# Peptides against a protein of PDB entry 6TME, part 105

Target 1, 324 residues: chain A of PDB entry 6TME
Amino acid sequence: NRLKRAYIALQAWKKAFYSDPFNTAANWVGPDVCSYKGVFCAPALDDPSVLVVAGIDLNHADIAGYLPPELGLLTDVALFHVNSNRFCGVIPKSLSKLTLMYEFDVSNNRFVGPFPTVALSWPSLKFLDIRYNDFEGKLPPEIFDKDLDAIFLNNNRFESTIPETIGKSTASVVTFAHNKFSGCIPKTIGQMKNLNEIVFIGNNLSGCLPNEIGSLNNVTVFDASSNGFVGSLPSTLSGLANVEQMDFSYNKFTGFVTDNICKLPKLSNFTFSYNFFNGEAQSCVPGSSQEKQFDDTSNCLQNRPNQKSAKECLPVVSRPVDCS
Target 2, 324 residues: chain A of PDB entry 6TME as posed
Amino acid sequence: NRLKRAYIALQAWKKAFYSDPFNTAANWVGPDVCSYKGVFCAPALDDPSVLVVAGIDLNHADIFGYLPPELGLLTDVALFHVNSNRFCGVIPKSLSKLTLMYEFDVSNNRFVGPFPTVALSWPSLKFLDIRYNDFEGKLPPEIFDKDLDAIFLNNNRFESTIPETIGKSTASVVTFAHNKFSGCIPKTIGQMKNLNEIVFIGNNLSGCLPNEIGSLNNVTVFDASSNGFVGSLPSTLSGLANVEQMDFSYNKFTGFVTDNICKLPKLSNFTFSYNFFNGEAQSCVPGSSQEKQFDDTSNCLQNRPNQKSAKECLPVVSRPVDCS

## One batch from the design tools (peptide; made by RFdiffusion4, then SolubleMPNN)

Design b2_p15_1_s3 (from b2_p15_1, 6 letters changed)
Fold by OpenDDE base, seed 2:
Structure b2_p15_1_s3 (fold): chain B 324 residues (1-324), chain A 15 residues (1-15)
Amino acid sequence: as target 1 above (324 residues)
Amino acid sequence: SKKELKEKVQEILSE
């Protein structure tokens, strides 16, 4: 009996709660699991006459606890949304039995350990949100082999390089922000056909930006701020026909910011502050356009306000990094 | 909401 298995799983989970401030599980009593708060039943895919637990929604319940291995008995669950809680520990490997998993949201919790590789075992997964946790270590290259619509990894403890497999991703939104990623952005990034938004904010990324970024024709948001990038901006950035928000601030970029970048047709905000740029086109000057907002603060620009001193600029500007 | 999730579950299960 599928509902009996669900009962065992849900009762085990209730026992794994350390705190339930809103008494969310107060009605988790008795065999009628479909009446449980945050539990959703639907007809089974293989037999419409059988009712199964198909979804969990415990979002914003502020529950402290962990995910017990008995959750692997919820084999009919397609939606698992438990964001904005205080769940700790690791994601159980027993969740590999949830072969119908479609959306998995464990964001804004206290999960730890390596990337939850069990998520890679779900053949039908479309949405993965693990942001605002304490996941650590390397990002598995296989994540980008999944047919995901969105990949939210931001605000974790991920380390090492971004996998070259990123070019295989079909995701429209990918966030790497506020991790410990290092190395260069892979050249394969230009192969991301469906990419609309990509965010690298606040990592340890370095090197030159790959020219292949200019192949991201559908990107509307590109944020590479607060990293260690060097060299000039690629001339191929003129290919970003749909970019609206672009941020390169808080890096070590040098060279000249060109008209071809600042005149991008959909560009609304372009921030390149806190770098070592030594020149900019007139179209890049803040206040030069009514339709576009620019920030050139804290560069090595002549005749502009709020620039770095000559003492700070000269050592960097005199030794430009050749990205060719 | 419970209603939204139920609808989404039904949509997924109907595919």
Scores: peptide ipSAE 0.031, ipTM 0.703, DockQ to the pose 0.037
Fold by OpenDDE base, seed 3:
Structure b2_p15_1_s3 (fold): chain B 324 residues (1-324), chain A 15 residues (1-15)
Amino acid sequence: as target 1 above (324 residues)
Amino acid sequence: SKKELKEKVQEILSE
């Protein structure tokens, strides 16, 4: 029966634990898997009279171990939450059998290898959190073809460019932060119709910001800090009617920070420090508003404190990148 | 929490 398969899977997983500091699996004994700590049963979707393992929650258990292939026997699992552990190795391909997977959280572990492509096989997946791991290589373009509500990729070892398929994403939250992504932000970004929060912090992204960013009417958080972006800020950023937090700090931006950007109606915090901006509107000056916080530190602004030296500014400001 | 997950599971499976 289905619970017998679950028993086999869970016992195999217990054997794959190297360390269980909180004795989380101490009660993982006997056939009554529904009594196991962190195991949640529910009536099956196909037969309400049958009880199945529908969820796993081992969050914050500090368990060291790996995910054995026998986990593929947990075919009724819709929720898999194992964040803040010390699981290592790769995500088993056998998890492709978990066709009901809805939320998959393996964040804050020690997983390695390429992007877990098995996540792409789950037709009903809505939440994917793989942040704070050691995943590496290219991001599969197909990730953005999924109807995900949130995509957390930050704090990994992902490389290469951001796929152009990003515009197909229906996610409200996407994090790329603290990876090794390179190249430009795709122009298709403006097609992300449900986007509320996007974070690019601490990558090797470069080039000009695409004008299409201004089409992100629902975005409340836009953070592109700590990259290699160049050129002027797109004038189309005036279209970000709902942006509250905006950060362009620690880049190589040049030009003038316009009034149209600093007067955005919902803007609460705008950080554009550590760039090469050579001018700003009065509305962008820190302290000019009680409702808005600005940081213009370490630019090439005249008559402002804590700016770069003329020696640092001149080589960059005299050779502005034309993004037109 | 265990309670929250149980509720979420029931919600998902009731759809």
Scores: peptide ipSAE 0.028, ipTM 0.703, DockQ to the pose 0.039
Fold by OpenDDE base, seed 4:
Structure b2_p15_1_s3 (fold): chain B 324 residues (1-324), chain A 15 residues (1-15)
Amino acid sequence: as target 1 above (324 residues)
Amino acid sequence: SKKELKEKVQEILSE
């Protein structure tokens, strides 16, 4: 019965293919779905004597098509990996029936519409990768209530603010890069206890950085480059004991870059170029350390090469934003 | 794995 349902689903999906350049679905013929290329069977969790479709891996197949609602019949699927294809349309709501979903990777496709809220219905989801698509609208705050290990949202069309619920996330890796997020980074960010890597690159984020970033003791990568952040760097950044890669480039930061930041014990690369910083500690100067790389290009620093003109600096530096 | 996750992030950062 379960394999029959899987057969119906997979045949419906094959019919939804517009192009299959590598003939991936060429062997998708007959009732033996476990022999299908990219289909993986395993013993069912509830009955080890029953073989079920437990995984789909169509990564890098360059398939053009859409996801039909019949995919909801794949109720035993725990791994769904279809990255680097040309699938279009929306994620079917019928996938809510896939209650065993553990890893969902639809990255590098042409999906559109709002955030796929069906992902929120999966109780056991640990990995969500929807990057490099055309998803749009608001990010649902409930995404951070999920016990996810990783959340990849980068290179989409998401807009509005980052939800305050971000502090509830248990994810080690979160990417917001290359969207249209706006507003401030929530102060609740400091509550992300398991965070190792967070990327905000290339959004429309603004305001002051919250002091609570300094509470991210386990973060190794923090990238906030290419946004509209203002004010001084928080002094609490001295608390980032494990940060290795830090990037604040291409913002509107002002003030002084301190020793306490540049002397962070695990810091290997710190980029703060293309801002309006008007001073830096000697420890922040490029070439001051053999173990650390710094970039101070295109700021308002005195006696440093490749800085902004006085004409560019004066209007910004003379009107510092108070973040207190 | 944590390693795989880091590799994916590194891929994003390299773009």
Scores: peptide ipSAE 0.009, ipTM 0.537, DockQ to the pose 0.791; fails the geometry check
Fold by OpenDDE base, seed 5:
Structure b2_p15_1_s3 (fold): chain B 324 residues (1-324), chain A 15 residues (1-15)
Amino acid sequence: as target 1 above (324 residues)
Amino acid sequence: SKKELKEKVQEILSE
């Protein structure tokens, strides 16, 4: 009996709660699991006459606890949303039995350990949100082989390089922000055909930006701020026909910010502050457009306010990194 | 607007 298995799983989970401030699981009593708060039942896909637990939504419940292995008994769950809780520990490998998993949101919790590779076992997964946790280690390259619509990895402890397989991703939104990623952005990034938004904020990324970024025709948000990028902005950025927000602030970029970038047709906000740019086109000057906002603060620009001192600029500007 | 864009980014990065 599927509901009996669900009962076992849910009771084990209730037992794994350390704190339930809103008494969310107060009604988790008895065999009628479909009446449980945050538990949603639906007809089974393989047998419409059978009612099964198809979804969990415990978002914003502030529950402290862990995910017990018995959750693997929830084999019919397609939606698992438990964000904004205080769940700790690791994601159980027993969740591999949840072969219908479609949306998995464990964001804003206290999960630890390596990337939850169990997520890679779900053939139908479309949405993965593991942001705002304490996941660590390497990002498995296989994550980008999956047909995901969104990949939220931000605010974790992930290390190492971004996998080259990123170019295989069909995701419209990918966030790497506020991790410990290092190395260069892979050149394969330009192959992300469905990409709309990508965020690299606050990592240890370095090197030159790959020219292939300019191939991201559908990107509306590109944020690479707060990293260690060097060199000039790629001239191919003129190909970003749909970019609305672009942020390169708080890096070590040098060179000239060109008209071709600042005149991008959909560009609304372009922030290139806190770098070492030594020139900008007139179209890049803050206040030059009513439709576009620019920030050129704290560069090495002449005749602009709030720039770095010559003493600070000279050592960097005089030694430009060749990205060719 | 810059504000709208910031909000969008915030939606992505934060709950």
Scores: peptide ipSAE 0.008, ipTM 0.448, DockQ to the pose 0.148

Design b2_p15_1_s4 (from b2_p15_1, 6 letters changed)
Fold by OpenDDE base, seed 2:
Structure b2_p15_1_s4 (fold): chain B 324 residues (1-324), chain A 15 residues (1-15)
Amino acid sequence: as target 1 above (324 residues)
Amino acid sequence: SMSELKKKVEEILKE
């Protein structure tokens, strides 16, 4: 009986709660699991006459605890939403039995350990949110082989380089922000056909920006701020026909910010502050447009306010990194 | 919300 397996799983999970401030599991009593708060039942896909547990929603419950291995008995679950809790430990490998998993949201918890590779075993997964946790180590290259609509990795402890497989991703939104990623952005980034938003903010990324970024025709948000990028901005950025928000602030960029970038047709906000740019086109000057906002603060620009001192600029500007 | 979850589950069940 599928509901009997669900009962065993849910009772094991209730026992794994250390704190339930809102008494969310107070009604988790007896065999009628479909009446449990945060448990949703639906007809099974293989037999419409059979009722199964198809979804879990415990969002914003502030529950402290862990995910027990018995959750692998919830084999009919397609939606698992447990964000904004205090769950700790690792994602159980037994969740590989949840072959119908479609949306997995464990964001804003206290999960630890490596990337939850069990997520790669789910053939129908479309949404993965693991942000605001303590996941660490390398990002598996295989994550970008999944047909995901969105990939939220931000605010974790991920390290190493971004996999070259990123170009295979069909995701519209990808967040790497506030991790420990290092190395260059892969040239394969230009192959991300469905990309609308990508955020690299607050990593240890370095090197030159790849020219292939200019192939991201559908991107509306590109944030590469708070990294260690060097060299000039690629001239191919003029190809970003749909970019609305672009942030390159808090890097080590040099050279001239061109008209071709600042005149992008959909550009509403362009921040390139806290770099070592030594010139900008008149179209890049803050206040030059009513429709566009620019920030050129703390560069090496002549005749602009709030710039770096000559003493700070000269060592960097005199030794430009050649990205060719 | 449970209402949103219900809708999404129903969509999955139709596929």
Scores: peptide ipSAE 0.044, ipTM 0.742, DockQ to the pose 0.038
Fold by OpenDDE base, seed 5:
Structure b2_p15_1_s4 (fold): chain B 324 residues (1-324), chain A 15 residues (1-15)
Amino acid sequence: as target 1 above (324 residues)
Amino acid sequence: SMSELKKKVEEILKE
């Protein structure tokens, strides 16, 4: 029966624990898997008379171990939350059998290997959190073909370019932060119709910002800090009618920061420090508004405090990158 | 403060 399969899976998992500091699995004894700490049962969707394991929540258990292949026997699991543990190894491909997977959170663990492509096999997946792991290699383009509400990829070892398929994403929140992504932000980014929050912090991204960013009418958070972006800020950023948090700090931007950007109606924080901007509108000056905070530190601005030296500025400012 | 205004970004990344 389904609970017997769950028992086999959970006992195999218990055996795969190297350390259980809070004794979370101490009660994982006997056939009554629905009484197990962190195991949640519900009526099966296909047969309401049958009780099945529908959810796992082991968040913050500090468990060291790995995910054994036998977890593929948990075929009724829709919620899998195991964040803030010390699980290591790879996500087992046997999890492809968990066809009801809706929310998958393995964040803040020690998982390694390539992107867990098994996540792409789940037709009903809405939430994917794999942040704070050691996943590496390329991001599969197909991730953005899925109807996900949120995609958390930050604090991993992902490399290569951001897929052009990003424009197909229906996610409201996407994080790329603290990886090794390189290349340009795809122009297709402007097609992300549901995007509210996007974070690119601390990658190796480069080139000019695409003009299509200005099409992100619903974005409230846009952070592209700590990259290698060049050129001027796109004039189309004036289209970010709902942006509240905007950060372009720690890049190689040049040119003039315009009124049209600094006067964005919902803008509360705009950080453009640690660049090579050579001018700013009066509306961009820190302290010019009580409602908006700005940081213009360490640019090439005249008559502003804490700017770069002329010696540092001249080589960059005199050779502006044309983004046209 | 700048830190207070950036809390949303931190929340996205950490929580």
Scores: peptide ipSAE 0.029, ipTM 0.549, DockQ to the pose 0.119
Fold by OpenDDE base, seed 3:
Structure b2_p15_1_s4 (fold): chain B 324 residues (1-324), chain A 15 residues (1-15)
Amino acid sequence: as target 1 above (324 residues)
Amino acid sequence: SMSELKKKVEEILKE
């Protein structure tokens, strides 16, 4: 009986709670698991006459505990949402039995260890949110071979380079922010045909921006701030016909910010502050447009306020990195 | 919310 298996799993999970401040699991008593708070039942896909546990929603429950291996008995779960809790430990490998997994949100918890590779075993996964945890190590290249609509990795401890397989991703939203990623952005990024939003904020990324970024015609948000990027902005950025929010602040960029970038047709906010740019077009000057906001603070610009000193600028501007 | 989850599950089950 599927509900009997679900009962075993849910009772094992209740036993794995160290703290339940809102008494969320107080009604988790008896065989009627479909009455449990945060448990949703639906007709099974293979037999509509059979009721199964299809979803879990424990968002914002502040529960402290861990995920026991018995959760692998929840074989009919398609939606697993447990964000904003205090769950710790690792994601159980037994969750590989949840072959219907469609949305997996474990964000804002205390999970540790390597990337939860069990997520790669789910053939129908569309949404993966593991942000605001303590996951560490390398990002597996295979994550981008999945037909994911969104990939949230931000605020973790991921290290190493961004996989070149990123170009295979069909995701509309990808966040890398606030990790320890290093190296260059892969040139394959331009192949992300469905990309709307990509965020690299607060990593150890370096090198030149790839010219292939200009092929991202559907991108509305591009944030590469707080990294170690060098060289000039690619001229191909003029191809970002739908970009609304663009941030290159807190890098080591040099050269001239061109009209072709600042006149992008959908551009609403362009922040390029805290770099080493030595010139900008008139269209890039803050206050030059009513429809566009610019920030050129703390560069090497002439006749602009709040710029770096000549002492700070000269060593960098005199030795520009050639990205050609 | 549970209502949102229900809607999503129902959408998935119709596919």
Scores: peptide ipSAE 0.035, ipTM 0.735, DockQ to the pose 0.040
Fold by OpenDDE base, seed 4:
Structure b2_p15_1_s4 (fold): chain B 324 residues (1-324), chain A 15 residues (1-15)
Amino acid sequence: as target 1 above (324 residues)
Amino acid sequence: SMSELKKKVEEILKE
């Protein structure tokens, strides 16, 4: 039966624990898996008279171990939350059998290897959190073909370019922060119709910002800080009618920061520090508004405090990158 | 539905 399979899986997992400092699996004894700490049962979708393991919540258990292949026997699991543990190794391919997977959170662990492509096999997946791990290599372009509400990829070892398929994403929140992504932001980004928050912090992204960013009408948070972006800010950023938090700090931007950007109607915080901007509108000056906070520190601005030296500015400002 | 299952599991998780 389904609970017998769950018992086999959970006992195999208990054996795969190297450390359980809170004794979370201490009661993982006997056939009554629905009484196990962190195991949640519900009526099966196909037969409401049958009780199945529908959820796992081991969040914040500080468990050291690995995920054994026997976890593929948990075929009724829709919620798998194991964040803030010390699980290591790879995500088992046997999890492809968990066809009801809806939310998958393995964040704050020690997982390694390539992107867990098994997540792409789950037809009903809506939430994917793999942040704060050691996943590496290329991001599969197919991740953005999934009907996900949120995609958390930050604080990993992902490399290569961001796939052009990003424009197909229906996610409201996407994080790329603190990886090794390189190349340009794809122009297809403007097609992300449901996007509210996107974070690119601390990558090796470069080139000009695409004009299509200005099509992101529902964006409230846009952070592109700590990259290698060049050129001027796109004039189309005036289209960000709902942006509240915007950060372009720690890049190589040049040119003039315009009124059309700094007067965005919902803008609360705009940080453009640590660039090579050579001018700003009066509306961009820190302290010019009581409702908006600006940071213009460490640019090439005239008559502003805490700017770069002429020696630092001249080599960059004299050779502006044309993004046209 | 998946939404119903999610709600049920979330209710259990809150207990």
Scores: peptide ipSAE 0.045, ipTM 0.734, DockQ to the pose 0.045

